# Peptides against a protein of PDB entry 6B4J: the designs that were tried, part 274

Target 1, 315 residues: chain A of PDB entry 6B4J
Amino acid sequence: DITMQWYQQLQDASMQCVLTFEGLTNSKDSQAKKIKMDLQKAATIPVSQISTIAGSKLKEIFDKIHSLLSGKPVQSGGRSVSVTLNPQGLDFVQYKLAEKFVKQGEEEVASHHEAAFPIAVVASGIWELHPRVGDLILAHLHKKCPYSVPFYPTFKEGMALEDYQRMLGYQVKDSKVEQQDNFLKRMSGMIRLYAAIIQLRWPYGNRQEIHPHGLNHGWRWLAQILNMEPLSDVTATLLFDFLEVCGNALMKQYQVQFWKMLILIKEDYFPRIEAITSSGQMGSFIRLKQFLEKCLQHKDIPVPKGFLTSSFWRS

## One batch from the design tools (peptide; made by RFdiffusion4, then SolubleMPNN)

Design b1_p30_2_s4 (from b1_p30_2, 13 letters changed)
Fold by OpenDDE base, seed 5:
Formats: sequence, structure tokens, C-alpha cells
Structure b1_p30_2_s4 (fold): chain B 315 residues (1-315), chain A 30 residues (1-30)
Amino acid sequence: as target 1 above (315 residues)
Amino acid sequence: MEENRKWLLEWQQQVSAAPPAPPLELPVPP
């Protein structure tokens, strides 16, 4: 399976990255520990500062992240920090930065859906300049949300149930699995972030270049989802999340072909979702139903709430 | 243990009982 090969390649690259900076992470040296902490803060704090407030602030954050990844010194925690402070500094920063972007999907976007857009546009712009960060974003995303690939992890003989639950994207703490609502909320945030990344370009970059992971991957994701059996509650939730965030962009890009896809979703795939939907899971199902019906009736998919406008970039 | 087994069985049934969706060879429009 090409999709599983791609998944595994990204996971292998991510694991290899971890191994490359193991010397930095496992160092007992006080200076190395200080450098590690400084680099981790320099990589993650700017991402946590991303907000919907002003385009100018977003540009400052982007420039700081890009400067760090470019080997330039940046101010972090009142200190000058550079990836050149350690031979493994760049790999470590790329990994931690990518991890943080996905974590913002899991936490911030999960709670505030509109936050997907400012996070995604920075992630997209950084990915354009630093492809390895993009690959690591995918690796982290795919590991936390296999539905972003998409695939369904299989239970293997001898596997602990908790490990299988974690592979499915559930958090398991103190032998307690995460509640389904919290699980879906986190998965929604990550899917929404992904759906935003694939459609957004950094406005101050070279727009003539092809998006490093553009809307064609959105089409691929939809096609793959439709080729999979629906999961109860999961498929209805994430399909809605994806279409709400990037449906307008897909409609604009693929026109009639996208409408054929949407009709196929409504007429062929939606009944399969309905067949596996219990009375307790009707919320996600109804949201998807209403969205599809509204879009087909109006022959339009609305621009998602929180989409970055020209006025945002002038602020 | 029993609750976990029930959860696993319910999940496996959801994943396994679904007939593979027909391959949507949706050509990626150029």
C-alpha cells in the first residue's frame, strides 16, 4: 500500500531525526542541557505566540522561526540562541518545532477552530523554506492522528491494549483511555490544522513556487477516506472538519470535479456512515448531513470562519 | 480487563465489519 509506505517513510525519518540528536538530549553536561533547553524554548515559544490578532505579529513570529532554522542567532528568554551552539542543534530544533505545530493543532485548534489559519500559514511558509520541518510535521501528525494519513492501525497479536489505543490516537494515562469526546476534539484540531496547511501560502514568500504540500494532498485525503470503511463517529467528525476548513478551497481549485466528489460523499458514502452511526453519535452525523445538504443546495461552500483576509495582513 | 476487551472488540468490529469501499479512482484533476 503506497499510503502505508509513505506513512512508514515519514515515521522512519522522524525516528532517525531523534537518533541524530540523541547526544544532545542525553547529555549529562550542564552546558549541553542549557543549550538543549534554550533551543527547545526558541523553537516552541514563537509557535505558542501565534494568534489571530495581527498580521504584523505573525510576520515577526515567522521571521524569528525562519532565522532560527537558518542558523542565525535569535533572542529567546533574554539570551541569544542559535542552532550552531551544538552540532545536533538544527535537527533538534526542526523536530521540536514540527512537534509544536502539531501540538497546537491538538490543543489550541481543538479548542478554538479559527486558530487553525494563523498556525497553518506559518507552518506552510516554514515548510516552503524548510522541507524537513514539513516532513516532520507530517510524521508527528500521522503518529498522533492516523486518520490524517488516513489509515486505521491494526491490532497485532501480543500487543497491549493500551499501546493499540495509543496507536489509534487515544491518550492513555494511568491505564485509563481518553473519553471519546476528548479524543475526537483533539483529532478534529489536528485535521483542521492539516486542512488549513494544504490551502495556505505564506504571503511574503515566493508565490510562484508550488505549494510543498498543497490541495492535491487534500484531494488524496478525501479519496482515501472514501475508499475506507467509515468508523463510527470518527469519520463523520473528521470529514466534516476537513470539508468545513478546506472545502471552499477545494471547490475553487477543482470546480466541477469537487462537486462530483461532494455528490459522491452525499449519495454513496454518507449512507455508509449512517448505517454505523448509533443514536448516541448522531451529533457528528447530523453536522455532516446539514453541511453537505447546505453546500449542495446553495452550490457553494462558505469560506471558513477564521480565514485570513487581506485586512488581517494589513494589521 | 473486561471493559478493555469489550472496547477492543467493539472497535475491531467497527473496522472489520465495514466492506472495503470501492476504489475511488478519482483522478486528481491536473
Scores: peptide ipSAE 0.022, ipTM 0.585, DockQ to the pose 0.027; fails the geometry check
Fold by OpenDDE base, seed 2:
Order: sequence, then structure tokens, then C-alpha cells
Structure b1_p30_2_s4 (fold): chain B 315 residues (1-315), chain A 30 residues (1-30)
Amino acid sequence: as target 1 above (315 residues)
Amino acid sequence: MEENRKWLLEWQQQVSAAPPAPPLELPVPP
């Protein structure tokens, strides 16, 4: 399976990255530990500062991240920090930055869906300039949310149930699996972030360049989902999340072909979701139903709430 | 239904540089 090969390649690249900076992460030297902590803060704090407040502030954050990745010194925690402080500094920062973007999907976007857009536009712009960060974003995303690939991890003989649950994206702590609502909330945040990344371009970048991971991957994701059997509650939830965030962009890009896909979803795939939906899972099902019916009736998909406007970039 | 799915896969191949995804059978979650 080519999709599984791509998944594995990204995971292998991520693992190789971890091995590359192992000397920095495992060092017992006090100076190396200090450098590691300074680099980790420099990589992650700017991402945590991303907000919907002002476009000017978002540009400052972008410029700071780009400067750090470019080997320039940046101010972090009252100190001048550079990836040149350690030979493994760049790989470490790229990994931690990518991890932090995905974590913002899992946490911030999960709680505040509109936060997907400012995070995604920064991630997209950084990915354009630093392709390795993009690959690492995918690797982290795919590992935490296999539904972003999409694929369903298989249970193997002799596998511990907890390990299988973790492969499915569940958190397992003290032999207790995460509640389904919390799981779906985290998966929703990551899918919404991904759906925002594939459609957004950094407005101050080279717009003549092709998006490094654009809407064609959105089409691929939908096509793959539609060729998979639906999962109870999961498919209805994530399909809605994806279409709500990037459906308008896909409609504009693929026009009549997108409407054919949406009709296929409503007429052929939606009944398959219905057939596996229990009475306790009707919330996600009804939400998807209402969305599809509204879009088909109006022959339009609304611009998602929180989409960055021209007024945002002038602030 | 199957014809529509086939059409979407063929269309995907024409416009996407990404390879088509094969259908995956879902394991029943535990």
C-alpha cells in the first residue's frame, strides 16, 4: 500500500531525526542541558503565543521562528538563543517545533476550533521555507492521529490491548483508556488543524510557488476515507470537522468535481455511517447530516468561522 | 455506488500527484 509506505517513510524520518539529536537530549553535561532547554523554549514558546488578536503579532511570531530555523540568534527567556549553540541544535528545534504545532492542534484547536487558522497559516509558511519541519509535522500528526493519513491501525496477535489503543490514538494512563469524548475532541483538533494547513498560504511568502502540501492532499484524504468502511462515531466526527474547515476551499478549487464527491458522501457513504451509528452516537451523525443537507440545498459551503480576513492582516 | 467510487479514484489520479489509497477493512475497535 503506497499510503502505508508514505506513513512509514515519515515515521522513519522522524525516528532518524530523534537519533540525530540523541547526544543533545541524553547529555549529562550541565551546559548541554541548558542549551537543550533554551532551544526547546525558543522552538515552542512562539507557537504557544499564536493568537487571533493581530496579524502584525502573527508576523512577528513567524519571523522569530523563521530566524531561529535559519541559524540566526533569537531572544528567548531573556537570552540570545541560536541553533548553532550545538551541532544537533537545528534537528532538535525542527523536531520540537513540529511536535508543538501538532500539540496545538491536539489541545488548543480541540478546545477552540477557530485557533486552527492562525496556527495553520504559520505552520504552512514555515513548511514552505523549511520542508523538513513539514515532514516532521506530518510524522507527529500521523502518529497521534492515524485518521489524518487516513488508515486504521490493525491489532496484531500478541499485541497488548493498551499498545493497540495507543496506536489508535487513545491516551492510556495507569491502565485506563481515555474516554471516547476526550479522544474525539483531540482527534477533531488535529484534523481541523490539518484541514487548515492544506488550504492556507503565508501571505508574505512567494505565492508563485506551489503549496508544499496543498488541497490535492485534501482530495486524497476524502477519497481514502470514502474507500474505507466507516468507524462508529469517529468517521462522522472527523468527516464533519474536515469538511467544515476545508470544504469551502475544496469547492472553490475542484468545483463540479467536488460537488460530485459531496453527493457521493450524502447518497452512498452517509447511509453506511448511519447503519453503524448507535443511539448514543447520534450527535456526530446528526451534525454531519445537517451540514451535508445544508450545503447541498444551498449549493454552497460556508467559509469556516475563524478564517483569516484581510482586516486581520491589517491589524 | 461502486461506479462513483471508481470514478473518484480515477479523477484523483488525474489531478493529484498523490497515489490512490486502497480500501482498508476496519478492524472492530476493542
Scores: peptide ipSAE 0.032, ipTM 0.632, DockQ to the pose 0.104; fails the geometry check
Fold by OpenDDE base, seed 4:
Structure b1_p30_2_s4 (fold): chain B 315 residues (1-315), chain A 30 residues (1-30)
Amino acid sequence: as target 1 above (315 residues)
Amino acid sequence: MEENRKWLLEWQQQVSAAPPAPPLELPVPP
């Protein structure tokens, strides 16, 4: 399976990256520990500062991240920090930056859906300039949310239940699996972030270049989901999240073909979701239903709330 | 143990009961 090969390749690249900076992460030396912490802060704090407040501030954050990845010194925590402080510094920063972007999907976007757009446009712009960060974003995303690939992890004989739950994207702490609502909330945030990344381009970059992971991957994702059996609550939730965030962009890009797909979702796939939906899961089902019906009735998919406008970039 | 087994069975039923969707030959537009 080409999709599973791609998944595995990204996971292998991520694992290899971890191995490359193991010396930095496992060092007992006080100076190495200090460098590690400074680099980790320099990589992650700017991402945490991403907000919908002003386009100018978003540009400052982007420039800081790009400068760090380019080997330039940046100010972090009142100190000058550079990836050149350690031979493994760049690999470590790329990994931690990518991890942080996905974590913002998992946490910030999960709680505030509008946050997807400013995070995604920075991630997309950084990915364009630093392809390895993009691959690591996918690796982190795919590991935390296999539905972003998409695939369903299989239970293997002899596997511990907790390990299987973790493979499915659940958090398991003290032998307790997270509640379904919390799981779906985190998965939603990551899918929404992904759906935003594939459609957004950094406005100050070279727009003549092809998006490194563009809307064609959105089409691929939908096609793959539709070729998979629905999971109760999960499919209805994530399909809605994806279409709400990138449906307008897909509609504009693929025109009549997108509408054919949307009709197929409504007429063929949606009944299959309904058949597996319990009374306790009607919320996600109804939300998807209403969205599809509204879009088909109006022959339009609305621009998602929080989409970055020209006025944002002038602020 | 019983709660975990119930959870696993419910999840496995969801994954296994899903007949493979026919490959949607949605031509990827160029």
Scores: peptide ipSAE 0.028, ipTM 0.589, DockQ to the pose 0.027; fails the geometry check
Fold by OpenDDE base, seed 1:
Structure b1_p30_2_s4 (fold): chain B 315 residues (1-315), chain A 30 residues (1-30)
Amino acid sequence: as target 1 above (315 residues)
Amino acid sequence: MEENRKWLLEWQQQVSAAPPAPPLELPVPP
């Protein structure tokens, strides 16, 4: 399976990255611990500062992240910080930065859907300049949300239920699995972030280059989802999230072929979702239904709320 | 334990080996 090979390759690369900076992370030395903390803050704080407020502020954040990844010193917490402070510093920063982008999907976008766009445009722009950060974003995303691949993790004989639940993307604390609504909220945030990344380009980059992980991956994702048996509540939720965020971009890119796929979703796949939807899960089902019906009726998919405009970049 | 077993069974039933839908071909770029 090509999809599973790709998934495994990204996970292997992520694991190899962790092994590469293990010396920095496991060091008992006080100076190494200080460097680790300074690098972690330098990598993660700028991402947490991303907002919909002004394009100028977003550019400053991007420039700071890019400078850090380029080996330049940056100011963080009142200190000059550089990845050159430790031979494992760059790998550590790339990993933590990628982890933080995915975490913003899981937390910020999950609560504020519009936040997907400013986070995604920075992530896309950094990915263009630093491909390894992009691979690590995918690795973190796929690990936290297997539905972003997409695939369904298989329960293996002898596996603990909690470990299987974690593989499915659930949080398990004190032998209690996460509530379905909280799980879906986090998965939604990550899918929305992904759907935003694949369509956005950093406006101040070299636009002549192909998007490093563009809309063709959106088509692939939809195709793979349609080739899988739907999951109760999960499929309806995430398919809606994906189409709401990137459906307009896919429509513009693939035109008639996109509409054929949308018809296939409505006529062939949606009844399969309906067949597994309980009365308690009608919320996600109805949202997807109404979205598909509206889009097909109007022959248009709206630009998503929070999409970055020219006025944003002039602010 | 019983709730977890029920949860697992319900989940596994959903992912059971239904034949995949025909693969969607990527649009050939014009």
Scores: peptide ipSAE 0.021, ipTM 0.592, DockQ to the pose 0.030

Design b1_p30_3_s1 (from b1_p30_3, 11 letters changed)
Fold by OpenDDE base, seed 5:
Structure b1_p30_3_s1 (fold): chain B 315 residues (1-315), chain A 30 residues (1-30)
Amino acid sequence: as target 1 above (315 residues)
Amino acid sequence: PPPDFTLKEPTEEEREQVKKQNEALDQVAA
């Protein structure tokens, strides 16, 4: 399976990255520990500061992240920090930065869907300049949300249920599995972030270049999902999340082909979702139904709430 | 543009995988 090979390649690259900076992370030296913490803060704090408030502030955050990744010193926590402070500093920062972008999907976007767009445009712009960060974003995303690949992890013979639940992306702590609503909320946030990344370009970059992970991956994702048997609640939830965020962009890009796909979703795939939907899962089902019906009726997919406007970039 | 999309029929293996996932999800919901 080509999709599984791609998944595994990204996971392997991520694991190799971790091994590369293991000397920094496992060091008992006080100076190395200090450097590690400073680099971790420098990588993650700017991402946490991303907001919908002003385009100028977003540009400052982007410039700080890019400067850090470029080996330039940046101010963090009142100190000058550079990836050159340790030989593994760049690999560590790239990994932690990518991890933080995915965490913002999992946490911030999960709670505030509109936050997907400013986070995604920074992530996209950084990915364009630093491809390794993009690969690591995918690796983190795929690990936390296998549905972003998409694939269904296999319940292997002899596997513990808890281990399988972790593979699906559930948090399991002290033998307690995460509640389904919280799980779906986190998955939704990550899918929404991904759907935003694939359509957005940093406006101050070289927009003549091809998007490093563009809308063609959105088409691929949809095609793969639709060629998989639907999961109860999960498929209806994530398909809605994806289409709400990037459906307008896909419509503009693929035009008639996109509408053919949307019709197939409504006529052929949606009944398969319905057949596996329990009475307790009707919320996600109804939401997807209403979205599809509205889009087909109006022959339009609305621009998602929180989409960055020209006025945002002038602020 | 990408080719026109057509839905495939799920394999028996895919159906079994989904069944196992749904069973695992049901255990979380219980």
Scores: peptide ipSAE 0.297, ipTM 0.846, DockQ to the pose 0.821
Fold by OpenDDE base, seed 2:
Structure b1_p30_3_s1 (fold): chain B 315 residues (1-315), chain A 30 residues (1-30)
Amino acid sequence: as target 1 above (315 residues)
Amino acid sequence: PPPDFTLKEPTEEEREQVKKQNEALDQVAA
């Protein structure tokens, strides 16, 4: 399976990255520990500062991240920090930065869906300039949310239920599995972030270049999801999340072919979701139903709430 | 533009995998 090969390749690259900076992370030297903490803060704090407040502030954050990845010194925590402070500094920063972007999907976007767009446009712009960060974003995303690939991890005979739950992306702490609502909330945040990344370009970059991970991956994701048997609650939730965020962009890009796919979702795939939907899962089902019906009736998918406008970039 | 999309019928293996996953999910939701 080409999809599984791609998944495994990204996971292997991520694991190799961790091994590369292991000397920095496992060092007992006080100076190395200080450098590690400074680099970790320099990589993660700017991402946490991303907001919908002003385009100018978003540009400042982008420039800071790009400067750090380019080997330039940046101010962090009142100190000058550079990836050149340690031979493993760049690999460590790339990994932690990518991890933080995915974590913002899992936490911030999960709680505030509109936050997907400013985070995604920065991530896309950084990915364009630093492809390795993009690969690491995918690796972190795929590991936390297999549905972003998409694939369903196999429950092998003799596997512990907790291990299978972890493979699906559930948090399991002290033999207590995460509640389904919290799980779906985190998965929704990550899918929404991904759906935003594949459609957004940094407006100050070279627009003549091809998007490093563009809408063709959105088409692929939809095609793969629709060729998989639906999961109770999960499929209805994530399909809605993806289409709400990315549907307008896919409609504009693929036009008639997108509408054929949307009709197929409503007529052929949606009944399969309905057949597995319990009374307790009707919320996600109804939300998807209403969205599909509205889009087909109006022959339009609205621009998602929180989409960055020209006025945002002038602020 | 991409080729026209057609739904494929799931394999029996895929159906069984999803069944197991749904059963596991139901246990988590309970």
Scores: peptide ipSAE 0.134, ipTM 0.796, DockQ to the pose 0.824
Fold by OpenDDE base, seed 3:
Structure b1_p30_3_s1 (fold): chain B 315 residues (1-315), chain A 30 residues (1-30)
Amino acid sequence: as target 1 above (315 residues)
Amino acid sequence: PPPDFTLKEPTEEEREQVKKQNEALDQVAA
């Protein structure tokens, strides 16, 4: 399967990256530990500062991240920090930066859906300039949310249920599995972030170039999801999240073909979701139903709430 | 534009995998 090959390739690249900077991460030297912490802060703090407040502030954050990845010194924690402080510094920063972007999907976007757009536009712009960061974003995303690939991890014979739940992306602590609502909330945040990344371009970059991971991957994701059997609650939730965030962009890009797809979702795939939906899972089902019906009735998908406007970039 | 999309019928193996996953999900939702 080409999708599984792609998944595995990205995971292998991520693992190789970790091995590459192992010397930095495992060092007992006090100076190496200091450098590691400074680089980690320099990579992650700017991402945590991303907000919907002003386009100018977002540009400052982008420029800081790009400068760090370009080997330039940046101010972090009152110190000058550079990836050149250690031979493994760049690999470490790229990995931690990518991890942090996905974590913002998992945490910030999960709680505040509108946060997807400013995070995604920075991630997209950084990906355009630093392709390895993009690959690592995908690797982290796919590992935390297999549904973002999408694929269903196999429950192998003899596997413990707890291990399988971890493979699905559940958090399991002290033999207690995460509650379904919390799981779906985290998955929703990551899918919404991904759906935003594939449609957004950094406005100050060379927009003549092809998006490094554009809407064609959105079409691929939909096609793959629709060719998979629906999962209870999960499919209805994530399909809604994805379409709410990038449905307008897909509509504009693929036009008639998109509407054919949406009709197919409503007529052929939605009944399959209904058939597996329990009474306790009706919330996600109803939301998807209402969304599809509204979109088909109006022959339009609304621009998602929080979408970055021209006024945002002038602020 | 992308080609016309048609749904594929799931394989028996895929159906079984989904069944197992749905069972696992139901256990978490309970």
Scores: peptide ipSAE 0.292, ipTM 0.846, DockQ to the pose 0.778
Fold by OpenDDE base, seed 4:
Structure b1_p30_3_s1 (fold): chain B 315 residues (1-315), chain A 30 residues (1-30)
Amino acid sequence: as target 1 above (315 residues)
Amino acid sequence: PPPDFTLKEPTEEEREQVKKQNEALDQVAA
C-alpha cells in the first residue's frame, strides 16, 4: 500500500531525526543542557505566540523562525540563541518546531478553531523554505492522528486494548483512557490545522512555486476517507471539520469535480454514516448533514471563519 | 462508553460498497 509506505517513510525519518540529536538530548553536561533548553524555547515560543491579532506580528514570528532555521542568531529569553551552538542543534530545532505546530493543532485549534489559519500559514511558509520541517510536521501529525493519513491502525491479535487505543491517538494515563469527546476535540484540531495548511501560502514568499503539500493532498484525503468504512462519530466529525476548513478552497480548485464528490458524499457515503450513528452521536451527524445540505442547496461552500483576509495582512 | 473499538473487519457487503465508491471516485477524478 503506497499510503502506508509513505506513512512509514515519514515515521522512519522522524525516528532517525531523534537518533541524530540524541547526544544533545541525553547529555549530562551543564552547557549542553543549557543549549538544549535555549534551543527548545527558541523553537517553540514563537509558535505559541502566533495569534489572529495582526499580520505584522505574524510576519515577525515567521521571520524569527526562519532566521533560527537558517543558522542566524535569534533573541530568546534575553539570550542570543543559534542552532550552530551544537552540531545537532538544527535537527533538534526542526523536530521540536514541527512537534510544536502539531501540538498547537491538538491544543489551541482544538479549543479555538479560528487559530488554525494563522498557525497554518506560518507552517506552510516555513515548510516551503524548510522541507524537512514539513516532513516532520506530517510525521508528528500522522502519529498523533492516524486519520490525517488517513488509515485505521490494525488491532492485532494479542494486542492490549490500551496499546490499540494509543495507536488510534487516544491518551492513556494510569490505565485510564481519554474520554471520547476530548479525543475527538484533539483530532478535530489537528485535522483543521492540516486542512488549513494544504490551502494556505505565505504571502511574502515566492508564490510562483508549487505548494509543498497543497490541495491535491486534500483531494487525496477525501478520496481515501470515502474509500474507508465510516467510524462511529469519528468520520462524521472529521469529515465536517475538513470540509468546513478547506471545502471552499477545494470547490474553487476542482469546481465540477468537487461538486460531484460532494454529491457522492451526501447520497452514497452519508447513509453509511447514518447506519452506524447511535442516538448519542447524533450531534456530529446532524452537523455534517446540515452542512452538506446547505452547501448543495446554495451551490456554495462558505469561506471558513477565521480565514485570513487582505486587511489582516495590512495590520 | 468509548465505542467498542473492534474495527470489525468489513463485511463483504461493506467491501463491495467501498469498491463502488472507489469506482465512483475514479469517475469523478476523470
Scores: peptide ipSAE 0.028, ipTM 0.615, DockQ to the pose 0.054

